Peptides against a protein of PDB entry 4JHK. Designs and how they scored, part 161

Target 1, 212 residues: chain A of PDB entry 4JHK
Amino acid sequence: EDYKIQSFDLETQKLLKTALKDPGSVDLEKVSSVIVDQSLKDQVFSREAGRICYTIVQAEAKQTNGSVFRRNLLNRLQQEFKAREETRKRSTQEWVCLVSFICNIFDYLKVNNMPMVALVHPVYDCLFRLAQSDALKNEEEVDCLVLQLHRIGDQLEKMNVQLMDELFNLLRDGFLLQEDLSSMGRLLLLEILEFRAGGWKLSDTAQKYYYS

## One batch from the design tools (peptide; made by RFdiffusion4, then SolubleMPNN)

Design b2_p26_6_s2 (from b2_p26_6, 14 letters changed)
Fold by OpenDDE base, seed 5:
Structure b2_p26_6_s2 (fold): chain B 212 residues (1-212), chain A 26 residues (1-26)
Amino acid sequence: as target 1 above (212 residues)
Amino acid sequence: SEEEEIEEFNKKLDEEEEKAKKLAEE
């Protein structure tokens, strides 16, 4: 299977390819660090990173019944999560990449075919941060918020409907009451409100927009 | 602090996996 790793240099690409097929032969801490670093820079890759991580986890489990990669990945993820406010202050782009990455890990990296309960609150914390008024006025953050909710909103709701209700209360308030939203931001909030109200179902056109 | 309230991801995951194993054995 082909993975979108063209953004890396050739040496790193080789490292990743090897990790995907023979994780026991590479430094999985280094691999996890490389993936996280790139995911913080490239939101497009952050989506692919989820799939890559899943594959490496499965490959290692099959090969050695180990979880070295996952452990290193989650350690780094935790570090980045803890520093998320500083990241946001430093770079909105890195912040939204971080959120995207965490959400994608939640989406792809399952435990016994179930979502990782351990990541539910961290994901919600990120989304709640994006739903604050200071973030809603930033179109880049709104884009990220809406995108993640389209991708994993239904899964998150199944994990904790109360938190989802609280989150959408904030989004509704933002849509209705916040004056400094961009036109696009307002449209995106409306769309996501309608999306959930419709049972998290996308039209064919919307499906292509968010998943292609 | 927020940091103090954050449990280790791996710890939580380990607990989750242990619970899953127990359920599978039942």
Scores: peptide ipSAE 0.407, ipTM 0.802, DockQ to the pose 0.350; fails the geometry check
Fold by OpenDDE base, seed 2:
Structure b2_p26_6_s2 (fold): chain B 212 residues (1-212), chain A 26 residues (1-26)
Amino acid sequence: as target 1 above (212 residues)
Amino acid sequence: SEEEEIEEFNKKLDEEEEKAKKLAEE
């Protein structure tokens, strides 16, 4: 399995690989910090970091019945989430990486094969922020919003359909009423509106695009 | 509140896991 860790230096790659197989032999706090730091800088990594995290969580649980990694990871994630508005003001790129990361954690980090209820509202809060008028005018934020909804929209809706309805009301209004949307942004909003209306089902082509 | 939820990721997760354990034992 490819965990997409090529962006790290060789020493860090070794650390991560060891954490994946023998988490008890490494500093799991350091591992969690490295993963979060990189996820905030690298969009590609932030999309896949959840899978890495889930594997480490499973490995630690199996090895020691511990949860040191997960606890450190979620503590750091909580800190970044709390500071999300500051992050957005500082760097759109870091902001969309943060959203991608938290959505990816929600997607992969399961509890008894179920989504973490604890992350439902934080994820929606991020998506609602991206759905505001000041964010919808930025193509990078729209791209992030649409991408996350493609990946985890169906799961989120199952957790809270009312919030999903409210979110899509904002997206509809943005699509129809907001004048300063980019052409691509408008197309992306239309696509995601139709995607949900179609029951969150991807075509084979779309599947390759979003999950390759 | 939203602020309370922001500070309680691990707490809420712990509660979720505890509930799951109880359900599994029933």
Scores: peptide ipSAE 0.400, ipTM 0.795, DockQ to the pose 0.317
Fold by OpenDDE base, seed 4:
Structure b2_p26_6_s2 (fold): chain B 212 residues (1-212), chain A 26 residues (1-26)
Amino acid sequence: as target 1 above (212 residues)
Amino acid sequence: SEEEEIEEFNKKLDEEEEKAKKLAEE
Protein backbone atom coordinates (compact mmCIF):
# COMPACT_ATOMS: atom_id res chain seq x y z
CA GLU B 1 0.00 0.00 0.00
CA ASP B 2 1.06 3.55 -0.70
CA TYR B 3 1.15 5.91 2.24
CA LYS B 4 1.23 9.67 1.82
CA ILE B 5 4.30 10.47 3.88
CA GLN B 6 6.11 12.71 1.41
CA SER B 7 5.74 15.70 3.69
CA PHE B 8 8.18 14.19 6.17
CA ASP B 9 11.93 14.38 5.93
CA LEU B 10 13.75 11.28 4.79
CA GLU B 11 14.72 10.19 8.28
CA THR B 12 11.16 10.41 9.51
CA GLN B 13 9.90 8.63 6.42
CA LYS B 14 12.24 5.79 7.21
CA LEU B 15 11.00 5.73 10.78
CA LEU B 16 7.39 5.50 9.65
CA LYS B 17 8.12 2.84 7.07
CA THR B 18 9.88 0.79 9.70
CA ALA B 19 6.97 1.24 12.09
CA LEU B 20 4.59 -0.02 9.43
CA LYS B 21 6.58 -3.21 8.87
CA ASP B 22 8.49 -3.83 12.08
CA PRO B 23 6.94 -1.76 14.87
CA GLY B 24 8.95 -3.53 17.55
CA SER B 25 12.17 -2.04 16.25
CA VAL B 26 11.20 1.61 16.72
CA ASP B 27 10.08 3.95 19.48
CA LEU B 28 6.35 3.78 19.03
CA GLU B 29 5.75 6.70 21.35
CA LYS B 30 7.87 8.85 19.09
CA VAL B 31 6.09 7.51 16.03
CA SER B 32 2.71 8.39 17.49
CA SER B 33 3.87 11.89 18.33
CA VAL B 34 5.25 12.44 14.86
CA ILE B 35 2.02 11.31 13.26
CA VAL B 36 -0.10 13.58 15.44
CA ASP B 37 2.21 16.55 14.93
CA GLN B 38 2.17 16.21 11.18
CA SER B 39 -1.57 15.59 11.10
CA LEU B 40 -2.05 18.99 12.70
CA LYS B 41 0.03 20.67 9.99
CA ASP B 42 -0.74 18.77 6.82
CA GLN B 43 -4.32 18.19 5.81
CA VAL B 44 -3.36 15.70 3.13
CA PHE B 45 -1.51 13.61 5.66
CA SER B 46 -4.24 14.06 8.24
CA ARG B 47 -6.65 12.48 5.81
CA GLU B 48 -4.50 9.37 5.51
CA ALA B 49 -3.21 9.26 9.06
CA GLY B 50 -6.01 7.00 10.22
CA ARG B 51 -5.07 4.34 7.72
CA ILE B 52 -1.41 4.57 8.69
CA CYS B 53 -2.28 4.27 12.35
CA TYR B 54 -4.46 1.26 11.69
CA THR B 55 -1.65 -0.45 9.84
CA ILE B 56 0.80 0.16 12.66
CA VAL B 57 -1.69 -1.09 15.24
CA GLN B 58 -2.25 -4.25 13.25
CA ALA B 59 1.44 -4.77 12.68
CA GLU B 60 2.22 -4.43 16.39
CA ALA B 61 -0.61 -6.73 17.34
CA LYS B 62 0.63 -9.39 14.96
CA GLN B 63 4.27 -9.00 15.91
CA THR B 64 4.16 -8.73 19.69
CA ASN B 65 0.48 -8.72 20.59
CA GLY B 66 1.21 -5.28 21.96
CA SER B 67 -0.73 -2.04 21.97
CA VAL B 68 1.95 0.50 22.83
CA PHE B 69 1.35 2.54 19.72
CA ARG B 70 -2.40 2.74 20.15
CA ARG B 71 -2.07 3.70 23.80
CA ASN B 72 0.35 6.51 23.05
CA LEU B 73 -1.65 7.65 20.06
CA LEU B 74 -4.86 7.91 22.04
CA ASN B 75 -3.12 9.67 24.89
CA ARG B 76 -1.74 12.29 22.53
CA LEU B 77 -5.07 12.57 20.76
CA GLN B 78 -6.78 13.21 24.05
CA GLN B 79 -4.31 15.96 24.86
CA GLU B 80 -4.90 17.66 21.54
CA PHE B 81 -8.63 17.30 21.91
CA LYS B 82 -8.55 18.95 25.31
CA ALA B 83 -6.65 21.87 23.81
CA ARG B 84 -8.89 22.11 20.75
CA GLU B 85 -10.23 25.60 21.53
CA GLU B 86 -6.73 26.96 21.90
CA THR B 87 -5.78 25.28 18.65
CA ARG B 88 -8.77 26.81 16.90
CA LYS B 89 -7.86 30.27 18.17
CA ARG B 90 -4.29 29.85 17.04
CA SER B 91 -4.93 28.37 13.62
CA THR B 92 -8.09 27.42 11.78
CA GLN B 93 -5.98 25.19 9.57
CA GLU B 94 -4.59 23.24 12.50
CA TRP B 95 -8.05 23.01 14.00
CA VAL B 96 -9.63 21.47 10.91
CA CYS B 97 -6.64 19.16 10.59
CA LEU B 98 -7.22 18.03 14.16
CA VAL B 99 -10.88 17.34 13.47
CA SER B 100 -10.00 15.48 10.30
CA PHE B 101 -7.46 13.39 12.14
CA ILE B 102 -9.82 12.48 14.97
CA CYS B 103 -12.48 11.51 12.46
CA ASN B 104 -10.02 9.42 10.47
CA ILE B 105 -8.90 7.61 13.59
CA PHE B 106 -12.53 6.92 14.38
CA ASP B 107 -13.06 5.64 10.86
CA TYR B 108 -10.02 3.37 10.56
CA LEU B 109 -8.96 2.41 14.07
CA LYS B 110 -11.52 -0.15 15.12
CA VAL B 111 -11.73 -2.13 18.32
CA ASN B 112 -12.97 -5.65 17.76
CA ASN B 113 -14.09 -4.49 14.33
CA MET B 114 -16.25 -1.81 15.95
CA PRO B 115 -15.79 1.94 16.27
CA MET B 116 -14.03 3.06 19.42
CA VAL B 117 -16.66 4.15 21.91
CA ALA B 118 -14.13 6.48 23.50
CA LEU B 119 -14.04 8.61 20.36
CA VAL B 120 -17.78 9.01 19.84
CA HIS B 121 -18.23 12.00 22.10
CA PRO B 122 -14.95 13.64 21.10
CA VAL B 123 -15.92 13.42 17.44
CA TYR B 124 -19.38 14.81 18.11
CA ASP B 125 -17.89 17.58 20.23
CA CYS B 126 -15.68 18.60 17.34
CA LEU B 127 -18.55 18.52 14.88
CA PHE B 128 -20.78 20.49 17.25
CA ARG B 129 -18.05 23.09 17.53
CA LEU B 130 -17.91 23.35 13.75
CA ALA B 131 -21.68 23.74 13.73
CA GLN B 132 -21.64 26.85 15.92
CA SER B 133 -22.43 30.18 14.30
CA ASP B 134 -18.91 31.51 14.63
CA ALA B 135 -17.56 28.48 12.80
CA LEU B 136 -20.26 28.19 10.14
CA LYS B 137 -19.30 31.59 8.77
CA ASN B 138 -15.84 30.20 7.96
CA GLU B 139 -15.86 28.25 4.73
CA GLU B 140 -12.84 26.20 5.76
CA GLU B 141 -14.64 24.97 8.86
CA VAL B 142 -17.84 24.25 6.96
CA ASP B 143 -15.89 22.29 4.39
CA CYS B 144 -14.30 20.24 7.14
CA LEU B 145 -17.62 19.63 8.86
CA VAL B 146 -19.38 18.48 5.72
CA LEU B 147 -16.46 16.36 4.59
CA GLN B 148 -16.34 14.46 7.88
CA LEU B 149 -20.09 13.92 7.92
CA HIS B 150 -19.91 12.50 4.43
CA ARG B 151 -17.20 10.09 5.49
CA ILE B 152 -18.33 8.94 8.92
CA GLY B 153 -21.81 10.37 9.48
CA ASP B 154 -23.55 7.06 9.03
CA GLN B 155 -21.23 5.36 11.51
CA LEU B 156 -21.63 8.15 14.05
CA GLU B 157 -25.39 8.05 13.79
CA LYS B 158 -25.36 4.35 14.55
CA MET B 159 -23.43 5.12 17.71
CA ASN B 160 -25.73 7.92 18.88
CA VAL B 161 -28.80 9.01 16.94
CA GLN B 162 -29.79 11.63 19.50
CA LEU B 163 -26.55 13.54 19.14
CA MET B 164 -26.79 13.37 15.38
CA ASP B 165 -30.30 14.80 15.50
CA GLU B 166 -29.10 17.63 17.70
CA LEU B 167 -26.19 18.32 15.40
CA PHE B 168 -28.36 18.48 12.33
CA ASN B 169 -30.79 20.76 14.11
CA LEU B 170 -27.91 23.20 14.42
CA LEU B 171 -27.00 22.74 10.78
CA ARG B 172 -30.57 23.31 9.70
CA ASP B 173 -30.81 26.43 11.80
CA GLY B 174 -27.52 27.66 10.40
CA PHE B 175 -28.67 27.07 6.86
CA LEU B 176 -32.02 28.77 7.38
CA LEU B 177 -31.26 31.52 9.86
CA GLN B 178 -27.62 32.52 9.67
CA GLU B 179 -27.04 35.41 7.29
CA ASP B 180 -23.26 35.57 7.12
CA LEU B 181 -22.70 32.19 5.49
CA SER B 182 -20.73 32.11 2.30
CA SER B 183 -22.53 30.97 -0.81
CA MET B 184 -20.44 27.82 -0.87
CA GLY B 185 -21.01 27.25 2.83
CA ARG B 186 -24.73 27.45 2.37
CA LEU B 187 -24.60 25.02 -0.53
CA LEU B 188 -22.51 22.59 1.49
CA LEU B 189 -24.94 22.70 4.39
CA LEU B 190 -27.85 22.06 2.09
CA GLU B 191 -26.03 19.16 0.52
CA ILE B 192 -25.26 17.49 3.83
CA LEU B 193 -28.83 17.98 5.04
CA GLU B 194 -30.05 16.23 1.94
CA PHE B 195 -27.37 13.59 2.23
CA ARG B 196 -28.55 12.48 5.66
CA ALA B 197 -32.17 12.72 4.64
CA GLY B 198 -31.33 10.35 1.82
CA GLY B 199 -29.92 7.78 4.22
CA TRP B 200 -26.28 8.78 3.88
CA LYS B 201 -26.14 7.63 0.27
CA LEU B 202 -23.83 9.38 -2.12
CA SER B 203 -24.51 10.24 -5.70
CA ASP B 204 -21.80 9.38 -8.18
CA THR B 205 -20.87 13.03 -8.40
CA ALA B 206 -20.70 13.47 -4.66
CA GLN B 207 -18.65 10.33 -4.28
CA LYS B 208 -16.04 11.66 -6.63
CA TYR B 209 -15.91 14.97 -4.82
CA TYR B 210 -15.47 13.62 -1.31
CA TYR B 211 -13.40 10.52 -1.95
CA SER B 212 -11.16 11.52 -4.84
CA SER A 1 -6.29 -4.71 27.97
CA GLU A 2 -7.90 -2.96 25.07
CA GLU A 3 -11.17 -2.82 26.95
CA GLU A 4 -9.47 -1.31 29.95
CA GLU A 5 -7.86 1.34 27.81
CA ILE A 6 -11.17 2.29 26.30
CA GLU A 7 -12.83 2.47 29.68
CA GLU A 8 -10.11 4.66 31.08
CA PHE A 9 -10.16 6.90 28.07
CA ASN A 10 -13.93 7.20 28.24
CA LYS A 11 -13.77 8.14 31.88
CA LYS A 12 -11.21 10.83 31.26
CA LEU A 13 -13.13 12.25 28.36
CA ASP A 14 -16.35 12.31 30.34
CA GLU A 15 -14.68 14.28 33.07
CA GLU A 16 -13.42 16.83 30.60
CA GLU A 17 -16.83 17.15 29.03
CA GLU A 18 -18.35 17.90 32.40
CA LYS A 19 -15.77 20.58 33.02
CA ALA A 20 -16.46 22.11 29.65
CA LYS A 21 -20.17 22.22 30.36
CA LYS A 22 -19.59 23.97 33.65
CA LEU A 23 -17.40 26.55 31.99
CA ALA A 24 -19.99 27.18 29.31
CA GLU A 25 -22.63 27.82 31.93
CA GLU A 26 -20.51 30.46 33.67
Scores: peptide ipSAE 0.041, ipTM 0.607, DockQ to the pose 0.042
Fold by OpenDDE base, seed 3:
Structure b2_p26_6_s2 (fold): chain B 212 residues (1-212), chain A 26 residues (1-26)
Amino acid sequence: as target 1 above (212 residues)
Amino acid sequence: SEEEEIEEFNKKLDEEEEKAKKLAEE
């Protein structure tokens, strides 16, 4: 499987490749920091970071039965999560990258083949923040919100239906009541409302749009 | 504060793994 690490310099690429194959031979704290830093800057990488992280976690478990990488990754993720409001104020792009990264970690990092319960509330907190009126008026934040719900909405709902209902109440209210939505934002909200109502099943056309 | 409501990710994960192990031993 090819990993999208072309955005890194050659030295860092080598580090990541080594971590994927022989995690015990590298500084896994450094590896985790590099992945998080790049995920906050590059949306394309942020989308693939979850898969990379899962592979490293599995490689370390098989090699040493260790969890050093996962622990460092989650520590850094928690730090960024705690500072999410500051990040949002500084850069909308970094904020949506952070949300994307957290959602991807939730999607790929499984514990006993199940989603991490530990990340359920943090993910919902991010999505609820994107569903606030001040965020819904920003098309970039709406894009992020809708994209994540398309990718992991069904999994999140299985973990907590009540929170999903509350989230979609906010989205419905935003769609119906908020006057300063962009035309695209309004269309995206309508689409995601219909998507959930349809049981989180994408049409062939929609699947190509969101996963191409 | 919102910060106080955030449980440590690793702590929560460790608890999850421990529960899974206990269930498998039963």
Scores: peptide ipSAE 0.391, ipTM 0.794, DockQ to the pose 0.281

Design b2_p26_6_s4 (from b2_p26_6, 14 letters changed)
Fold by OpenDDE base, seed 2:
Structure b2_p26_6_s4 (fold): chain B 212 residues (1-212), chain A 26 residues (1-26)
Amino acid sequence: as target 1 above (212 residues)
Amino acid sequence: SEEEEEERFNELLDEEERKAAELAAS
């Protein structure tokens, strides 16, 4: 399988590949740290990190019935989440990478094919932050918000429809009332409003765009 | 509070770990 780890140096790629195949032979704390660090600086990787992480989790469970990797990963994720406002202040790019990573972990790190309940509020908190007026004026944040909702909105709504309603109230208000949205931002908000209203379903063309 | 949220997060993580362990044992 291709896990899109080309952004790492060759030695680190080897480490990750080994973790995917034989997690017991590597330092899983180091692996988790490397994945989180890269996810915070590379959006391409951050949106694929969940699949990588889940594979490692499965491999470790099968090999040793252990959960060292997941524990370290989620602990680090929690630390980054707690510091999310400082991250946003420092770098919009790192902030949207963090959101993308958290959402991706939510999407892929499932237990018995169910989303982790522990991640529901952290995900919503991130999306609510992106839905604030100061974030909606930034196209990069709007891009992130809309992308995540396209990817996990249906799953997230199943976990808490009340929060989703509240979130989309903010998005509607932003679309209708906020004056400093970019033209693209406004279009993206409209699209995501319609997307949810349509039952979180995409056309074939739209699906290819978001999941190519 | 932030502490309460953190504690809740940890509790939920522990629960997920328990569920995962039970599934692995099945």
Scores: peptide ipSAE 0.199, ipTM 0.787, DockQ to the pose 0.235
Fold by OpenDDE base, seed 1:
Structure b2_p26_6_s4 (fold): chain B 212 residues (1-212), chain A 26 residues (1-26)
Amino acid sequence: as target 1 above (212 residues)
Amino acid sequence: SEEEEEERFNELLDEEERKAAELAAS
């Protein structure tokens, strides 16, 4: 398989390639840190990062029956999650990258073909933060929120429908009552409200917009 | 609290690792 790691230097690329095929021969803590660091500054990479992480997890499980990489990855993720408010204050871009990464890890790192229960509340906490009035006025945050809900909303709802109902109550109120939304932000909120109401099924237009 | 959430996360993580190990052993 080909992985999009050209943004890294050659030494790091070699490290990642080795981790993908022979995880026992590398420092998996270092690998996890490198992946998280890059995911926090490149939202496009965060999607690829989920796939890379899944492959490394599978490779380590097969090779040593171990989970060192996953543990280190999730520990680092927890650290970044805990500092999410400071990250948001410092950089909206880094904040939405963090949310994207957490959601992508939720999407890709499954146990027994099921999402990790440990990530449910962290994901919801991030989405609820994006659904607050101060975030909804920022189109970049709305883009992130709606994108993640398109990607993992159906899975997340299955984990906790009550939280999803609460989240969408906030989104509905934002759409109807908040006056300082951008025109695109308002359209995105309407679209995601309709998307869930339609059973999380993408239209052809929405598919093109979010996954082109 | 933050400490409670961290402890909860670790417990849930351990549970996920246990499930993964059991699946691998089956």
Scores: peptide ipSAE 0.192, ipTM 0.780, DockQ to the pose 0.277
Fold by OpenDDE base, seed 5:
Structure b2_p26_6_s4 (fold): chain B 212 residues (1-212), chain A 26 residues (1-26)
Amino acid sequence: as target 1 above (212 residues)
Amino acid sequence: SEEEEEERFNELLDEEERKAAELAAS
């Protein structure tokens, strides 16, 4: 398989490639750190990061029955999650990258073909934060929120429908009551409300926007 | 609290690791 790691320097690319093929031969803590660091800078990479992480996890499991990489990755993820408010204050871009990364990890790191239970509340917490009034006025945060819900909303709802209902209550209230939404933000909120109401099914237009 | 959240996360993470290990060993 080909992995999109062109954004890294050559040395790091070699490290990642080695981790993908022979995880036991590299410092998996370092690998996890590199992936997280880049994911916090590049939202596009965040999705690739999920795929890469899954591959490394599988490779390590097959090679040594170990989970060192996943442990390190999730520990780092937890650290970033705990500091999410400070991250948001410092940089909206880093914040949305963090959310994107967490959501993509949730999406890709399956255990027995099921989402990791440990990530359910962290993901919801991030999405709830994006659904607050101070975040909804920022188009970048709305973009992130809606994108993640398009990608993992159906999975996340299956994990906890009550939280999803609560989340969408906030989104509905934002759409109906908040005055300082951007035009695009308002459109995105409407779209995601309709998306869930339609059983998490995309229109052709929405599909092209988010997945093409 | 943050401490409670961290503890819960760690517990759940440990459980996930256990599940993963069982799958790998099977």
Scores: peptide ipSAE 0.195, ipTM 0.793, DockQ to the pose 0.304
Fold by OpenDDE base, seed 4:
Structure b2_p26_6_s4 (fold): chain B 212 residues (1-212), chain A 26 residues (1-26)
Amino acid sequence: as target 1 above (212 residues)
Amino acid sequence: SEEEEEERFNELLDEEERKAAELAAS
């Protein structure tokens, strides 16, 4: 199976390919670090990163019944999450990449086909941060927020409906009351409000857009 | 607090690891 790793140098590509096929033969801490670093730079890769990580996790589990990669990955994720406010201050792009990465890891790294409980609050915390007034006025942050909710909103709600209700209260208030939203931002908020109200169901056209 | 959140995350992570191991063993 092909993975979007062309942005890495050839040596790193080889490392990743080896990790995907024979995780026991590589430094999985290094692999996790490389994936996280790139995910913080490229939001498109952050989506692919989830798939890559899942494959490595499954490969290691099958090969050695180990979880070294997942532990290292999630530990690094936690470190980045803890520093999220500093990241946001430094770079909106890196912050959005971080949120995208965390959400994609939530989406892909499942245990027994269920989301990891450990990631629920971190994901919500990121989304709540994006739902604050200072973030809602930034179209890049609104884009990220709405995109993640389209991708994992239904799963998150199943994990904690109370937090989802609280989150959407903020989004509703933003839509109705915040004056400095961009026109696109306001449209995106309306769309996501309607999306949840419709049971997190996308039209065929919309589904293609958000998941292709 | 941030420290409490970190501890909680680690606890939940450990629990996930335990569950994964149990599933593999069963």
Scores: peptide ipSAE 0.212, ipTM 0.795, DockQ to the pose 0.248

Design b2_p26_7_s1
Fold by OpenDDE base, seed 1:
Structure b2_p26_7_s1 (fold): chain B 212 residues (1-212), chain A 26 residues (1-26)
Amino acid sequence: as target 1 above (212 residues)
Amino acid sequence: SAKEKKELEELMKKNLKFEQELLEQK
């Protein structure tokens, strides 16, 4: 399998490739740190990070029945999540990368093909933060919010429909009542409202209207 | 707004439990 790790230097790429195939031969704490650090800087990698992490977790489990990588990854994830407001204040870009990373971990890092229950509320907390008025006025945050809901909205709803209803109440209010939304932001909110209403599917008509 | 700030604070409080759950899931 190929993984998007071109943003790393050659030495780090080699480290990651080795971790994917022979995790017992590398420092998995270092590997987890590198992945998290890069995920906070690069949205493209942030999307890929979930798949990479899952592969390493599976490889380690098969090779040594260990969970060193997952343990270190989750520790770092918790630290970053706890500091999410500080991150948002420092850099919107890093904030949306963090949200993307957490959502991707939720999406890919399954246990027995099931989502990690412990990540459900943290993911919702991030999405609720993006749904606040001060975030909805920022197109970068709206884009992140809508993107994540497209990717994992159906899974999240299955885990907690009440929270999803509450979230979409905020999005509906934002769409209808908030005046300082960008034109694109308003369109994105409308699209995601229709997306959920359509059973987390986008009709051909809607696809043409919003993306053509 | 003040309301939104309060809601955010409440979300953060609720999240403390789940942060602990995340730690325990390791």
Scores: peptide ipSAE 0.024, ipTM 0.579, DockQ to the pose 0.065; fails the geometry check
Fold by OpenDDE base, seed 4:
Structure b2_p26_7_s1 (fold): chain B 212 residues (1-212), chain A 26 residues (1-26)
Amino acid sequence: as target 1 above (212 residues)
Amino acid sequence: SAKEKKELEELMKKNLKFEQELLEQK
């Protein structure tokens, strides 16, 4: 199985490859930090990072029945999450990368084939932040919000329907009441509203309307 | 396509009207 790690230098690539197969032979704290750092810079990698993290977790569990990597990863995520407002103010790009990464970890890093309960509220908090009026006016943030809801919305709803209802109330209000939305932003909000209403599915025709 | 975008815009207008009406009835 190939992983998209070409953005790293050769030394780091070797480190990651080793972590994927023999996690006990590397500094897993360093590995986790490298993955998080790159995920904050590269939106594409942030998606791949979830898969990489899952593989490392599984490899460590199989090798030593340990969870050092997961612990370090979650610790770093917690730090970044706590600083999310500062990150957002500093760089919208880094902010949406952070959200994407957290959502991808939620999507891929399962515990006994179930989502990590500890990540439910942090994920919702990020999505709620993206659903605020000051964020909805930014197309980059709307793109991120809608993308994540497409990917993990159904899973999140299963974890907490009440929070999802509250989130979509904000999205509905934004769609209906906020005037400074971009045309694309408004279209995306409408699409995601319909997406959920349709049981987290979209017809081929509707998909073409919004994304062609 | 341009045609699809126009259709979507019309749909949006209709939906907005319906949602507004529903809100007013509540």
Scores: peptide ipSAE 0.007, ipTM 0.322, DockQ to the pose 0.013
Fold by OpenDDE base, seed 5:
Structure b2_p26_7_s1 (fold): chain B 212 residues (1-212), chain A 26 residues (1-26)
Amino acid sequence: as target 1 above (212 residues)
Amino acid sequence: SAKEKKELEELMKKNLKFEQELLEQK
């Protein structure tokens, strides 16, 4: 398989490629750190990172029945999650990348074809943070929120409908009551409200936009 | 607002157990 890792230098690319095929031959802690670091910088890669992580997890399981990579990944993920408010204060870009990464890990890193239960609340916590008034006024955060809901909203709802209802109550309130939304932000909120109301179904055109 | 931020922080504190669960599933 071909993975989008062009953003890394050649040495790191080699490291990642090796991890994908022969995880036992590399420092998986280093690999996990590199992936997380880059995911915090590049939201596009953050999407790809989920797929990469899944592949490495599967490769290690197959090779040694081990879970060293997953352990290191989750450890780093939790560290970043715990520091999410500080990250948001420091850099909106890093914050939305973090959210994207966590959501993508949730999406791709399945266990027995099921989402990791432990990630459900952390994901919702991130989305709820994005749904607060101070975040909704930032188009970048709204874009992130809506994008993730398009990608994993249906899965999240299956895990906890009550939390999803609460989240969308905030989004409705934001759409209807908040005055300092950007034009695009308002449109995005409306779109996602309609998206869920429609059973999380998209047209072919919309699907390409959100899943390309 | 500051009030909203505080409320959010309190909510997040309640979810610390889930953060721990994430760590334990590594």
Scores: peptide ipSAE 0.024, ipTM 0.537, DockQ to the pose 0.062
Fold by OpenDDE base, seed 2:
Parts: structure tokens; C-alpha cells; sequence
Structure b2_p26_7_s1 (fold): chain B 212 residues (1-212), chain A 26 residues (1-26)
């Protein structure tokens, strides 16, 4: 499998490639740190990061029956999640990268093809934060919200339909009642409302766009 | 709004439990 790691220097790329194939031969704490750091800066990579993390977790489990990488990854993720409000205040871009990363970890880091239950509420918390009026007025946050819902909305709903209903109530209210939405933001909210109403199904073209 | 602020605060309270669950599963 090919992984999109071109944004890293050659040494780090080698480190990541080795972690993917022979995780026991590298410092998995360092690997996890590098992945998280880059995911907080690059939304494109944050998508790939989920897949990379899953592969490393599986490789380590197979090789040594260990979970050093996962432990370090989740520890760092928790730290970043706890500081999410400070991150949002500092940089909208970093905030949406954080949300994207958490959502992608939820999407890819599965055990026996099941999401980690512990990530369900943290993911919803992030999406609820994006659904607040102070966030909905920012097009970048709306973009992030809608993108994540396109990618993992159906999975999240299966985990907790009540929270999804509550979330979409906020989105509906934002669409209908909030006056300081951008035109594009309003359109995106309408789109996602209709997307869920349609059963979270995308065309083949749209599927490729959101999941490739 | 005051309503939204309250909702956010409630979510933050719930986060403590969920964050602990995340810690336990790592």
C-alpha cells in the first residue's frame, strides 16, 4: 500500500515506512508524535493519518502483540482534545485539523471492524462545538463540520442516533435562524441536512471525492 | 447566546467522563 507522506522529510518518511512494516524496530512514541504533529497542521494528511495509524496498530499487534503505538497515539490525542478550546482560540486552522484528525482516527482505527467506543462522544463533542453559532459563522469551521459528517456521519449515527438528532437540530436552527452565516456556509448546511435525510448516501463521484 | 453557552458547558462536563474512558482504552 502507498501512503501519502510526501510532506515529511526523507528521514521521517523512512521512519514511517519502517513503522508500517517493522514497528518493533522503531521508536513508536516518536512515530505517534510525528503523525499527530503533522495532522494538526495539514488536513490532507490528517485524513491519511487515520489509515496510517490503523496499519501501524495492526502491524505491531501482529509482530509483537503490542500496543505501544496505539497507547502513545491515544494519549496524545486526548491531550489535544482536552486543549481544543485553546487551540480554537489560537488558530481556526489548527482547530479544524484537530477535529479532522479525531474523526479520521474514529473512522480508521477500528478493532474487529468496530469503532472505538471511547471516541464516539469526543467526536460528537467536536462536531457540536462546530455547530455552535460562533463557529457556524466561520466558513472554515462549517467546511470541516460538513466534511466530517459526510465521511463518518452514518457511522456516528449508528453509535448514537440521539446525539445525531440533537446535532442536526442545531444545524437546522443555524440554517434557518442564524443571520451571520456566509452564503456558502448556509449552502453547506442545507446540503448536509439533505444528505442525512437521504440516508447518508453519496454518488460514486461524490464518494470518491470524500473518501479517496 | 446564553443558551448555547450553557449547552457548551454541559458538553464540557460530559467530556471529563469520556476523556477518562479514552484514557482507559489506550
Amino acid sequence: as target 1 above (212 residues)
Amino acid sequence: SAKEKKELEELMKKNLKFEQELLEQK
Scores: peptide ipSAE 0.024, ipTM 0.569, DockQ to the pose 0.066; fails the geometry check

